# Peptides against a protein of PDB entry 5VZU, part 165

Target 1, 271 residues: chain A of PDB entry 5VZU
Amino acid sequence: GRTLEDIFHEHMQELILMKFIYTSQYDNCLTYRRIYLPPSRPDDLIKPGLFKGTYGSHGLEIVMLSFHGRRARGTKITGDPNIPAGQQTVEIDLRHRIQLPDLENQRNFNELSRIVLEVRERVRQEQQEGGHEAGEGRGRQGPRESQPSPAQPRAEAPSKGPDGTPGEDGGEPGDAVAAAEQPAQCGQGQPFVLPVGVSSRNEDYPRTCRMCFYGTGLIAGHGFTSPERTPGVFILFDEDRFGFVWLELKSFSLYSRVQATFRNADAPSPQ

## One batch from the design tools (peptide; made by RFdiffusion4, then SolubleMPNN)

Design b2_p24_1_s1 (from b2_p24_1, 12 letters changed)
Fold by OpenDDE base, seed 4:
Structure b2_p24_1_s1 (fold): chain B 271 residues (1-271), chain A 24 residues (1-24)
Amino acid sequence: as target 1 above (271 residues)
Amino acid sequence: SLEEKSSELLKKAKENRKEILASL
């Protein structure tokens, strides 16, 4: 029978040929849109910019990584038959760090699945609570008819006196146990391996990661049908490489920085 | 035509995607 690799190869060839046919059919009607690189901020997890990656069964894709406070976003620069350009392929919640287990337990897909699904549930709870606070805050702006409350007279509150008895109570200096700020282990990467059964195009992925975060990836049928957000893990390897584990798809995408320097790619200054 | 070939390829790519997803 055909191997999974044969099926992927044939599918990739067809996607390339489809892309060629579409570009050739619309050659006279191509609209070009300028892409601006997001400005780098000091608090950005890594420098924002263009990354090249393998998106599942698809060929080479270009994604823009950008930071938005406690969120990161991967935006498709290249479209595919499922997801058009400009869509958010990944959304990363930088509030929800994923702690990977030891290297032995990292091979267990069910353990990773458990960890991710627990974080997904916390994110859902936070969204419900924040939705309730936003909902309750809007309900109380009924139009308070400003009935003119009548000017009640200023009663002169009397100036009672000065009795200054200095109570001496010598409260012992409670030892402020300085909660030892666990030194933010910002520097040392941990050993990293994909779980058994997670498909990677190449086994050539970094075997050490800096940190992981909860995220969601966008999946869709051909023609952007039934678009859904699937849970996953954003894995920061280094300044120039990140991965995404698609939990439900049991797949891994590796993204590497595009090292090309672009002139005039900076965002226009806000006027 | 290029359109017919595009439609055929789109159909085949949809089928191959289903085969890939069913094999995962």
Scores: peptide ipSAE 0.016, ipTM 0.522, DockQ to the pose 0.073
Fold by OpenDDE base, seed 3:
Structure b2_p24_1_s1 (fold): chain B 271 residues (1-271), chain A 24 residues (1-24)
Amino acid sequence: as target 1 above (271 residues)
Amino acid sequence: SLEEKSSELLKKAKENRKEILASL
């Protein structure tokens, strides 16, 4: 019978062949576009920039990490047979932290799946509620024809003045000590391990993580067919490394900062 | 041909999309 290894090898050969066909078709028609590095902001979770990842059978991929308020985005700089360059491979919601369990329970894929799917449902609810508030405000003010209704003289109804003495119950304003949101402790990195059955190409992933967030990853068939967003976990390891767990694919992608400095790669200041 | 193989692979990739993507 075909083993999982046999199936994997056949799919890898098919993907290599497709990659070769796509690259060879465009060898004579290369369009070069300048890519600018995103500006760094003080509130950015880490410095934005280029990251290199090992992405499944595709080999070395380059993504641009950028920050957009409470969202982070990974944009493909290198395309693959499924997803062309310039597509958003990952979208991260920095509002929705994922709390990883202890190291023993992190091995349980079903527990990680539960946690991620609960956050996905909250994100879906927030999107539905925010969609309703935007819809009701455009009440058609139909043209109120100002018919001039005549001034009937309102009669002088008499001033009865009952002297209700308000008791000054001087309730002391209890100082609602606004629970100062303790600045998210830049705490010691939590021990990290991949769940059983999550495929990693490299076992040399960081064994501690700083923070995790809910996100979605873009998946597609070959030639960018039927593109969809699947749930996942963005894992911040350090300033130069992050991962993404593809929940439905049971795969892990590790991204490491490109340490090369590029001259004149900054976006021109808006004049 | 390479074109026939590409067309077969594209068809197979649509049919077996989950299995192919899980092998990535």
Scores: peptide ipSAE 0.017, ipTM 0.527, DockQ to the pose 0.088
Fold by OpenDDE base, seed 1:
Structure b2_p24_1_s1 (fold): chain B 271 residues (1-271), chain A 24 residues (1-24)
Amino acid sequence: as target 1 above (271 residues)
Amino acid sequence: SLEEKSSELLKKAKENRKEILASL
């Protein structure tokens, strides 16, 4: 009978062959597009830029990381048979931090899955509530029939005098218990390990992480068929490395900054 | 041809989407 290993090897061979076919087809007609690096902002979690990552059997990918307020975006610079270049491979919600458990419980995939799915449900609720507020605000523009109300004459209302005595309303200062915003502890590097059953093509991943966030990854069939957003975890390791755990796929992608300095790659200043 | 093989692989890939997703 086919082992899971045999199926995986056959499938890997097919994907390598597809990659070869696509590469060989592109050699006949190359189009070049200039890519600009996004400008860095003070509030950016790390410097934006190009990262190299491994994405399953497609091998090496180039992704542009950029920041958009409370969201981070990974945009594919390299296309693959499933997802073309220019697609957003990952979307990170920087409002929804994932708290990893202790190192012992990090090995438990079900614990990570629980944490991520709870955050996914909160994100879904916030989207529904924000959708209802936007919906109720639009309903009240009934057509105001502009009936021309006739110009009734301005009756001169008489100047009544000033003598309002200031009442000493001694309002007791209500103790506004300032909920002490616990200072966001600049996250001491937490010990990090992948859950059991999460595959990584790179076993040499960082064993400490700074912080994690909820995110979604884009998955599709070949030819960008049935594209879907799947839940995952963005893991910030350091200034030059991040990971993404694809929860449903049980896979981990490690992304490392492209250290190449590009001349004239900065976005032109908006004139 | 390489195109025929690409088309066959693309078809097989659509049929085996779950296996592809598991290989990501």
Scores: peptide ipSAE 0.017, ipTM 0.528, DockQ to the pose 0.078
Fold by OpenDDE base, seed 5:
Structure b2_p24_1_s1 (fold): chain B 271 residues (1-271), chain A 24 residues (1-24)
Amino acid sequence: as target 1 above (271 residues)
Amino acid sequence: SLEEKSSELLKKAKENRKEILASL
């Protein structure tokens, strides 16, 4: 029977062939677009830049990591048969830290799944609540047709009733305990292991991580059919390495900084 | 977009794989 290895090999051959067909057919139609490195900001979780990673079944890919306030973005520099270049492969919510359990419980995929899905539900609720506040503000500008209200007569001013004593109802200002954003403690790295049943293309991944965040990854069929965002975990290992656990795909992608220095890769200063 | 066109072309390349391979 076809082994899983045979099926994987045939699938990889198909992906390589599709890439070859695409490049060979459109060689005369290649448009080169300059890519600029994103500017580094002091508040960036790590330096933005190019990372090389293993992306599912597509092999080695290049992504640009950039920071956008409380969001991080992985943008595909290399396209694949499913997801073209320029697409946002991962979107990370830096507001939603994932706390990994101890090393023993990290082996349990269902525990990681529970933690991620609970965060996904919180993110969904926050999006719904923020959508309602934006919706209610627009409804009331119905055109006030200024129907001329007829001049109802001057009802007489009733007399000065007496000095009601000011009740000092000292309404204690309920201390809205602003949930202090716990400063992103550069915590000591915690032991890290992939859950059982999460596929890694390389067993040589960092066994210690600094922090994790909720994120979504883009998946699609060949030719970018039915693109959707699936839940996952962004894992920061160090300044030069991060991972993404694709929860529904049960896969792990490791990304490592491209150490090459590019001359004139900075965006021109806005004139 | 260029990305949509690329996606459509990749889809078409998959759909027409036999015809394309016969023309190579």
Scores: peptide ipSAE 0.018, ipTM 0.478, DockQ to the pose 0.027

Design b2_p24_1_s2 (from b2_p24_1, 12 letters changed)
Fold by OpenDDE base, seed 4:
Structure b2_p24_1_s2 (fold): chain B 271 residues (1-271), chain A 24 residues (1-24)
Amino acid sequence: as target 1 above (271 residues)
Amino acid sequence: ELEEKSSELKEEAERNREEILASL
């Protein structure tokens, strides 16, 4: 039979050919939109920017990585037949760190699956609780009918005096045990391996990662049909490389920084 | 002809995608 590599290669050739036919053989009006690079912030996990990666069966894609407080986003710069350009291919919750086990247990897909699904349930609970707090706060602004209660002139009650007794109460300084800020352990790289049964286009991925986070990836059928968010793991390898494990697809996508300098790519300062 | 070939390629690409996904 065909190998997965053969099928993947054939499929990529077909997608390239489809794109070539559509863009070069049809009288299509193509609209180009200027893309701005997000400004770097000191608190960004890594420098934001363009990354190249393999996305599922579609081969090489360009994604913009950006940071939004405790969230990171991968936005498709290249569209494919399933997911158009401008969609958020990955959404990362930087509040929900994934702790990978040792290398032996990292080979176990079921263990990774358990860890990710437990985080997914916590995220879902927090969203429900935060939705309830936001919901309850809006309900109590019933229309206060401003009945104009009449201005009764309440009288000048008198200026009683200055009695100044200085109570000495020497409250002992309770030792505020400074909760030791666990030093942000400048994330010592841990050994990394893909679980057995997780497909990677190449076995040439970093074997050490800095940190992992819970995230969701966008999947859809052709023409952006039935789009859904699937659970996954964002893996930060270094300043220029990250991965995403698509849990339900048992797939791994590696993204590498585009080593190009773009002139005039900075967003205009908000005037 | 080109439209027909583009349709065939879309259907083939979808089948190949489904085959890849079913094999993962």
Scores: peptide ipSAE 0.014, ipTM 0.425, DockQ to the pose 0.075
Fold by OpenDDE base, seed 3:
Structure b2_p24_1_s2 (fold): chain B 271 residues (1-271), chain A 24 residues (1-24)
Amino acid sequence: as target 1 above (271 residues)
Amino acid sequence: ELEEKSSELKEEAERNREEILASL
């Protein structure tokens, strides 16, 4: 029988051939779109910009990394037969940090799966709770018909008085030791290894990571059929490198900053 | 010819994708 590796190899050859056919057909009718680099903000996890990725069977791709408050996005600059240019290949939730176990337990795919799926359920719960609060507030501005009606009158005053003296007891102000939020130590990079059974095109990935976050990756069939978001892990290695573990696909993509400088690539300042 | 071959390759590649996903 064909192995899973044989099927992946056949599929990779077909994707290369499809890419060649498409690029050759479009050689006479290219549509160019200007892209702008996202502005850098002080609170951005790393400098936004262009990254060169290795994405499964598709080989090399260019992704724009950008930050949107507590979310990050990887947007495809290069399309492929499955996912066109301009699609968000990854979405990262910077609110939901993934804590990797020790190096021995990082080799266990089931342990990583457990951790990621627990975070996915928290994200779903928060979305359901936040959806309920937004729905109830708008409904009840029924028109208050101004019915005018009338006057009725009286009466009385009653008086009652009594006394009780509050006792003085001078309870000492307990020093609320404000637990100083220890500044998240810009900790020495945690040792990092891929789980057993996670495929990487290159074993030359960083063996230490700074931090990890929950995210989702976009997958689709050819021609962008049945697009869906799968759970994964965004791994920040350093200022110029990040990875994404595709949990369901048991695959890893490594992204490295494009070091080329582009003139006039900054977005025009809003006037 | 190229369009027909491109359609055949798309269908084959989608079958291979479904087979991969069913094997994961």
Scores: peptide ipSAE 0.015, ipTM 0.433, DockQ to the pose 0.090
Fold by OpenDDE base, seed 2:
Structure b2_p24_1_s2 (fold): chain B 271 residues (1-271), chain A 24 residues (1-24)
Amino acid sequence: as target 1 above (271 residues)
Amino acid sequence: ELEEKSSELKEEAERNREEILASL
């Protein structure tokens, strides 16, 4: 029978062959598309721009990171045999911060999985509630036909009764000391380690992170077959580095800023 | 052997791509 190793070897050969076919097609026809750098905003988590990533067997990836209010997006600049250029490889929800546990519990993949899946469930609930409010608001503008005001009558009835007393009960205001969530000290990076069983292409990843967010990654078969969004963790290391943990794939991708300064690459100001 | 050649070809493709990106 084919071993798992045989299947992995065949998949690797297919991946190389597909990369070769895609690359050899460029010898005959190159389509150049202008890439615009997204405009930087003061509220952006980090400066938007190009990042060089490494993802498993795919090798080098170029991703454009951009910010869209409380969402961030990684868009593939370089395609691969699975996911073509222009696809959103990662989508990050900046409303849903993930708090990593202590370093010992960070090694537990099941703990990270629990945290991520709980956040995924909250995101799903918020989407359902927001869908319901949008649905109910449209249903009530049925044309209220102005049916005429029938005049029906006067009925009277009367009576009286009395007194009851002013009981004083002076309930003490319980000081609900709202435990001020200590603003997570923005300056000191939290110790970071990948969970046991999460594969990284390189063990040389930052061992401290600033913050983490819930996100989804795009996965697909060869030729962009059966594309789906898988849950993951966006990890901000610094201004120039972020990671993505692909939860279901048990893999980690590291992205580093492309330091090249492109002259005249700024997006035209929206007139 | 095939994994090693696959790794070498990936590393060569990555180097060539890094050279292209460094030339931009």
Scores: peptide ipSAE 0.006, ipTM 0.385, DockQ to the pose 0.024
Fold by OpenDDE base, seed 5:
Structure b2_p24_1_s2 (fold): chain B 271 residues (1-271), chain A 24 residues (1-24)
Amino acid sequence: as target 1 above (271 residues)
Amino acid sequence: ELEEKSSELKEEAERNREEILASL
């Protein structure tokens, strides 16, 4: 019988063949764009850079990890038949940390699903509330039709002066000490295991994670049809490894830092 | 629902694969 390895090999051969056909038959003018490594910032969760990952049946991909305030992004450097290069394969919300349960409950896919979906709902509520504050500010520029209101007469200002003593109600402004968001302390590493039914390309993933965050992954049909963002979990293992659990796909992608040094890959300093 | 949608997305991906392979 065909092994799973044979099926994956055949599927990879088909994807390679598709890629070969797309690159060779369609006389596609190969547009080369220079990619710069993102500058590292002190507040970056890990050093930004190139990571080699596994994405579903497509096998190996290269992703650029970058940080944008309270968001991280994985940008595809290698495209596939579904998602072209330059798309954001993952978007991570660094505001929404996910606490994984104990190792026993981590095997329960429904428990992980519950946790992720509760965070997704909070993110949706925050987006709706932030949308309302931006909406109310624009409503008041009704066109002042400058109807020339007629010159009604200058009624006299009566002078009455009584000395009402200002009561010094010294309401101490309670300093709402904005609880300084403690810099996301690298949480104590916890045991990590994939839920039952979450597929990985192999079982060779770190069995301890530092922290997890809510994120969304991009999925699409071939030719980038019906692109949507699906909920998932970003798993930080260490400085050189992270994962993404695709909740709806029941799949796991592992990303490992590309250790190659690139000469002149740094972004030119803004002069 | 999520399993059904995951199945539909896999089936759509498979259909799109078959269409691409048939266009070759």
Scores: peptide ipSAE 0.016, ipTM 0.474, DockQ to the pose 0.044

Design b2_p24_1_s3 (from b2_p24_1, 10 letters changed)
Fold by OpenDDE base, seed 3:
Structure b2_p24_1_s3 (fold): chain B 271 residues (1-271), chain A 24 residues (1-24)
Amino acid sequence: as target 1 above (271 residues)
Amino acid sequence: SLAEKLSEIKERAKRNREEILASL
């Protein structure tokens, strides 16, 4: 039978051939589409914009990071043989923070896997519960046939008297201990290391992170075959750098802000 | 043709992906 190594070798050869085929098509016709940068909002985790990344065997890619309330999205600006341009390569749930363990336990892939899968199950439960509330509200518009039932005279039932003695229960003012929202410690970045067995293209990644979130990554076969979402970890390093750990693929992608300034790249204000 | 070869690669890549995922 084919070994897993033989399958990966065949896949890599075919990836090179597909890149050649697609590149040769550009010599005949180029279609240009304007891309607008997303507007920045005060509540955005970092400034939205263009990031250069390293993804698997593809080499350099460009993604646009944007914020959509409690979700962030990485949209492919550069397509590849697996995933075309305009697809959401990563989707991040900003409601589900991942707490990384200490530096020693971060080396354990099984510990990271446990933490991520526990968050995935919570996200799945919340989606099921929210789906049930939306279903029950539509059923009760039965046609109220307004049959005019005749006015039978309700007999005057007698006024029983109001002897409610006021009990003076002097309820002590319960100190509303304002749960002091512990100021989100803009603490020193946590020490960060990849788990053993997670493949990185470069060992030169940031060794401290600000915070992590649950997310899903898009994977597909060549020519966008059998696309699916896999669990992962979005890692915010700083204002200009983030990573994504692909849990099932045991791989890491590093993304760095494109420092180029673009004129007339802002979306037109909605009139 | 290049189109036929691209179709062959897509179908093979689908099978190879299923085999890779079943081994993880």
Scores: peptide ipSAE 0.047, ipTM 0.641, DockQ to the pose 0.103
Fold by OpenDDE base, seed 2:
Structure b2_p24_1_s3 (fold): chain B 271 residues (1-271), chain A 24 residues (1-24)
Amino acid sequence: as target 1 above (271 residues)
Amino acid sequence: SLAEKLSEIKERAKRNREEILASL
C-alpha cells in the first residue's frame, strides 16, 4: 500500500508542479494592485500591517493583519496553490482568550485540544443564541385583540396563627475569601512551548507569549478545492510577532512584522 | 490539454489531502 511518506512525497511533487503551472500561466499578463495599510486604532491589540509568515510547504507568505472591533483578520497578500491572494487565512476572536497551562502541561497536545474545543463550543452556542433572538423579534406584531375575560373572584382562604419563637442561631459569617483574581499582569509574558507532535518549520520561535486567543484558519486543497475553517490558537508573542497553531493539522505558523517603511501606504481618508 | 491536466492534479491533490487528514 502507499505509505504516509509516499503520500507526502506525491503531495510535495504536486505542490511544486502547481507552483510551476501557476507561475507559467501568468508569464505574459501581470496585474498590479496597490495595497494600502489598514489605519491603526488606539484599541488595536498591536499595530496592524504586513507580516511575513512561514506556512507548511508553501514557504514564504505575506499576510495583512487588521483589527475589526473584537475580531482580528489575517488576509493573504501572496497566494499559493491552495489559497488565492485576498482570502482570509485566519480569523481571530478577541473575546475568547485562551489561558495556556503551565509549561509542563503545554507540552500535552490533548490538553491544548481540550481547551480549544471547549472555546469552539462556547462560540457555537453564542452564535445559536444570537440567531434565536434575531428570529423571535420579528414574529410577534400580530394584533391579538385579547377580549377581556371576566375576573372570577377567588376566595379568601383563612388566618392561621402566631407562634414567634426567636431562635437566636448565631451563624458565623463564613469569610468568603473572594479569591482575588490576580490581575493577569498584562506586561509579563508567560513561558511558551509547542505541544509534542506540533510541527514547526522553524525551531526558533519565541519561548514567551503575551496572550492567546481562539481563532479559525482557512484550509483548502490545490486550486482552492473544498475550502473549510479549522480551529486554532492565535499566539501573540510581542508587537512584531504572532503565531497560529493549526489544531487539526498539528502545525505551527510563525509571522513576523515586515519592518519596511512604506511611503504613502496609508489608506486615503474616505472623503 | 493544460486545463485537463490541472483538473487531474486538483482531484489527486484533494484525495491526498483527505488521506493526510485521516492519518493525523
Scores: peptide ipSAE 0.038, ipTM 0.596, DockQ to the pose 0.099
Fold by OpenDDE base, seed 1:
Structure b2_p24_1_s3 (fold): chain B 271 residues (1-271), chain A 24 residues (1-24)
Amino acid sequence: as target 1 above (271 residues)
Amino acid sequence: SLAEKLSEIKERAKRNREEILASL
């Protein structure tokens, strides 16, 4: 039979050939669009901007990382045969932190899978509950038939009665013990290792991570067929590096900041 | 044509990806 290495080598040759065919087809008709860097906000988890990453078999990709309140987004700057440029490769829910186990248990893919799927179920429940509250609020606007209320007459201004007795009801202040939300310690970076069976194109990934979050990744067939969101883990390593574990694909993508400074790349100030 | 050849490559690449994923 073909070895996994033979299949991978053949697959890489086909992808290289596809890249050459696409490049040669576009040589005669290139459309350029200006891309602006997102503005940085004080509450952004890291500085937004361009990151280079390895996405599966397609090789080097450029993504724009941006922050949208309690969500982060990786948007494709480079398209591939599956997913066009401008699509959201990753969506990160900064409300749902993933707590990685100790380094020994991080090697267990089933443990990571359990943790991620439990968070996915919570996200699904929160969406259902929020959908019910929004649904019940819309149901009660039955059309109030505006019956024309008849012009009832201007009846008179009766008098001043004064009695101002101040009832001193001394309601005891119930001690609402405000559970002090312990400030999320910017935790010392924890040791990080990929689970066994998670494929990485580069074994040179950071061995310490700051924090992890639940997220979803976009997958599709060639020509953007059957696009779907799959569960995964966003891993923040440092200010310039993050990863994404594609749970169902058993794959890891490492993203590193593009260190090139771009002149005139800032978003125009909203006038 | 180049389009047909690209279609053939896409189908091979799809199959090879599925075979790789089934082997992991």
Scores: peptide ipSAE 0.102, ipTM 0.746, DockQ to the pose 0.089
Fold by OpenDDE base, seed 5:
Structure b2_p24_1_s3 (fold): chain B 271 residues (1-271), chain A 24 residues (1-24)
Amino acid sequence: as target 1 above (271 residues)
Amino acid sequence: SLAEKLSEIKERAKRNREEILASL
């Protein structure tokens, strides 16, 4: 039978051939859109920018990492036959830190799966609860039937005044100590290994990670058919490297910062 | 046609992707 390597090689050849057909077909109609690097913010987990990585069976891709409050986003700069450029390949929820087990238990795919799925259910519950609060507020504008009920004039009854003393109920405002979400302290790096059965495509990945977060990855069929979000783990290794574990695909994508300095790549300040 | 050839390649690439994913 074909080896897995043969199937990967053939698949990559087909993807390259598809890219060649598309580029050759559109050679006279290429439009270029300028992409700006996102501005860095003090609270960004790492410097935003361009990263190169492997996306499952599609090989090398370029993504833009950007931060949006408690969310991070990987946006495809390179399209593929499944997911076009400009799509969000990964969404990271920086509210939902994943605590990896010890190195021995990290080899257990079922343990990682359990941890990720428990966080997925929490995220789903939070989305449902936030949806209910928004829903109840809209219901009570029943149409005020403007019944024109008539002008009845009724009378004056009088003024009497008595002195009810203001009880100084000095209810101390309970200091709702807003639990200042401690900025996720860059935890001491922990040993990192992929679970058994998770494919890294023979890429060398860092064996120590700083932090992990719950995230979702975008998957689709060819031509962006049946696009769905699949659960995964964002792995922060360092300032220049992160990974994504695609849980359902049992795949790992490693992303490394593009070290190229771009002149005039910053967004113009809104004047 | 080029469109037919592209369709054949897409279907082959899809099958190869499915086989890869089933092998993981």
Scores: peptide ipSAE 0.112, ipTM 0.756, DockQ to the pose 0.083

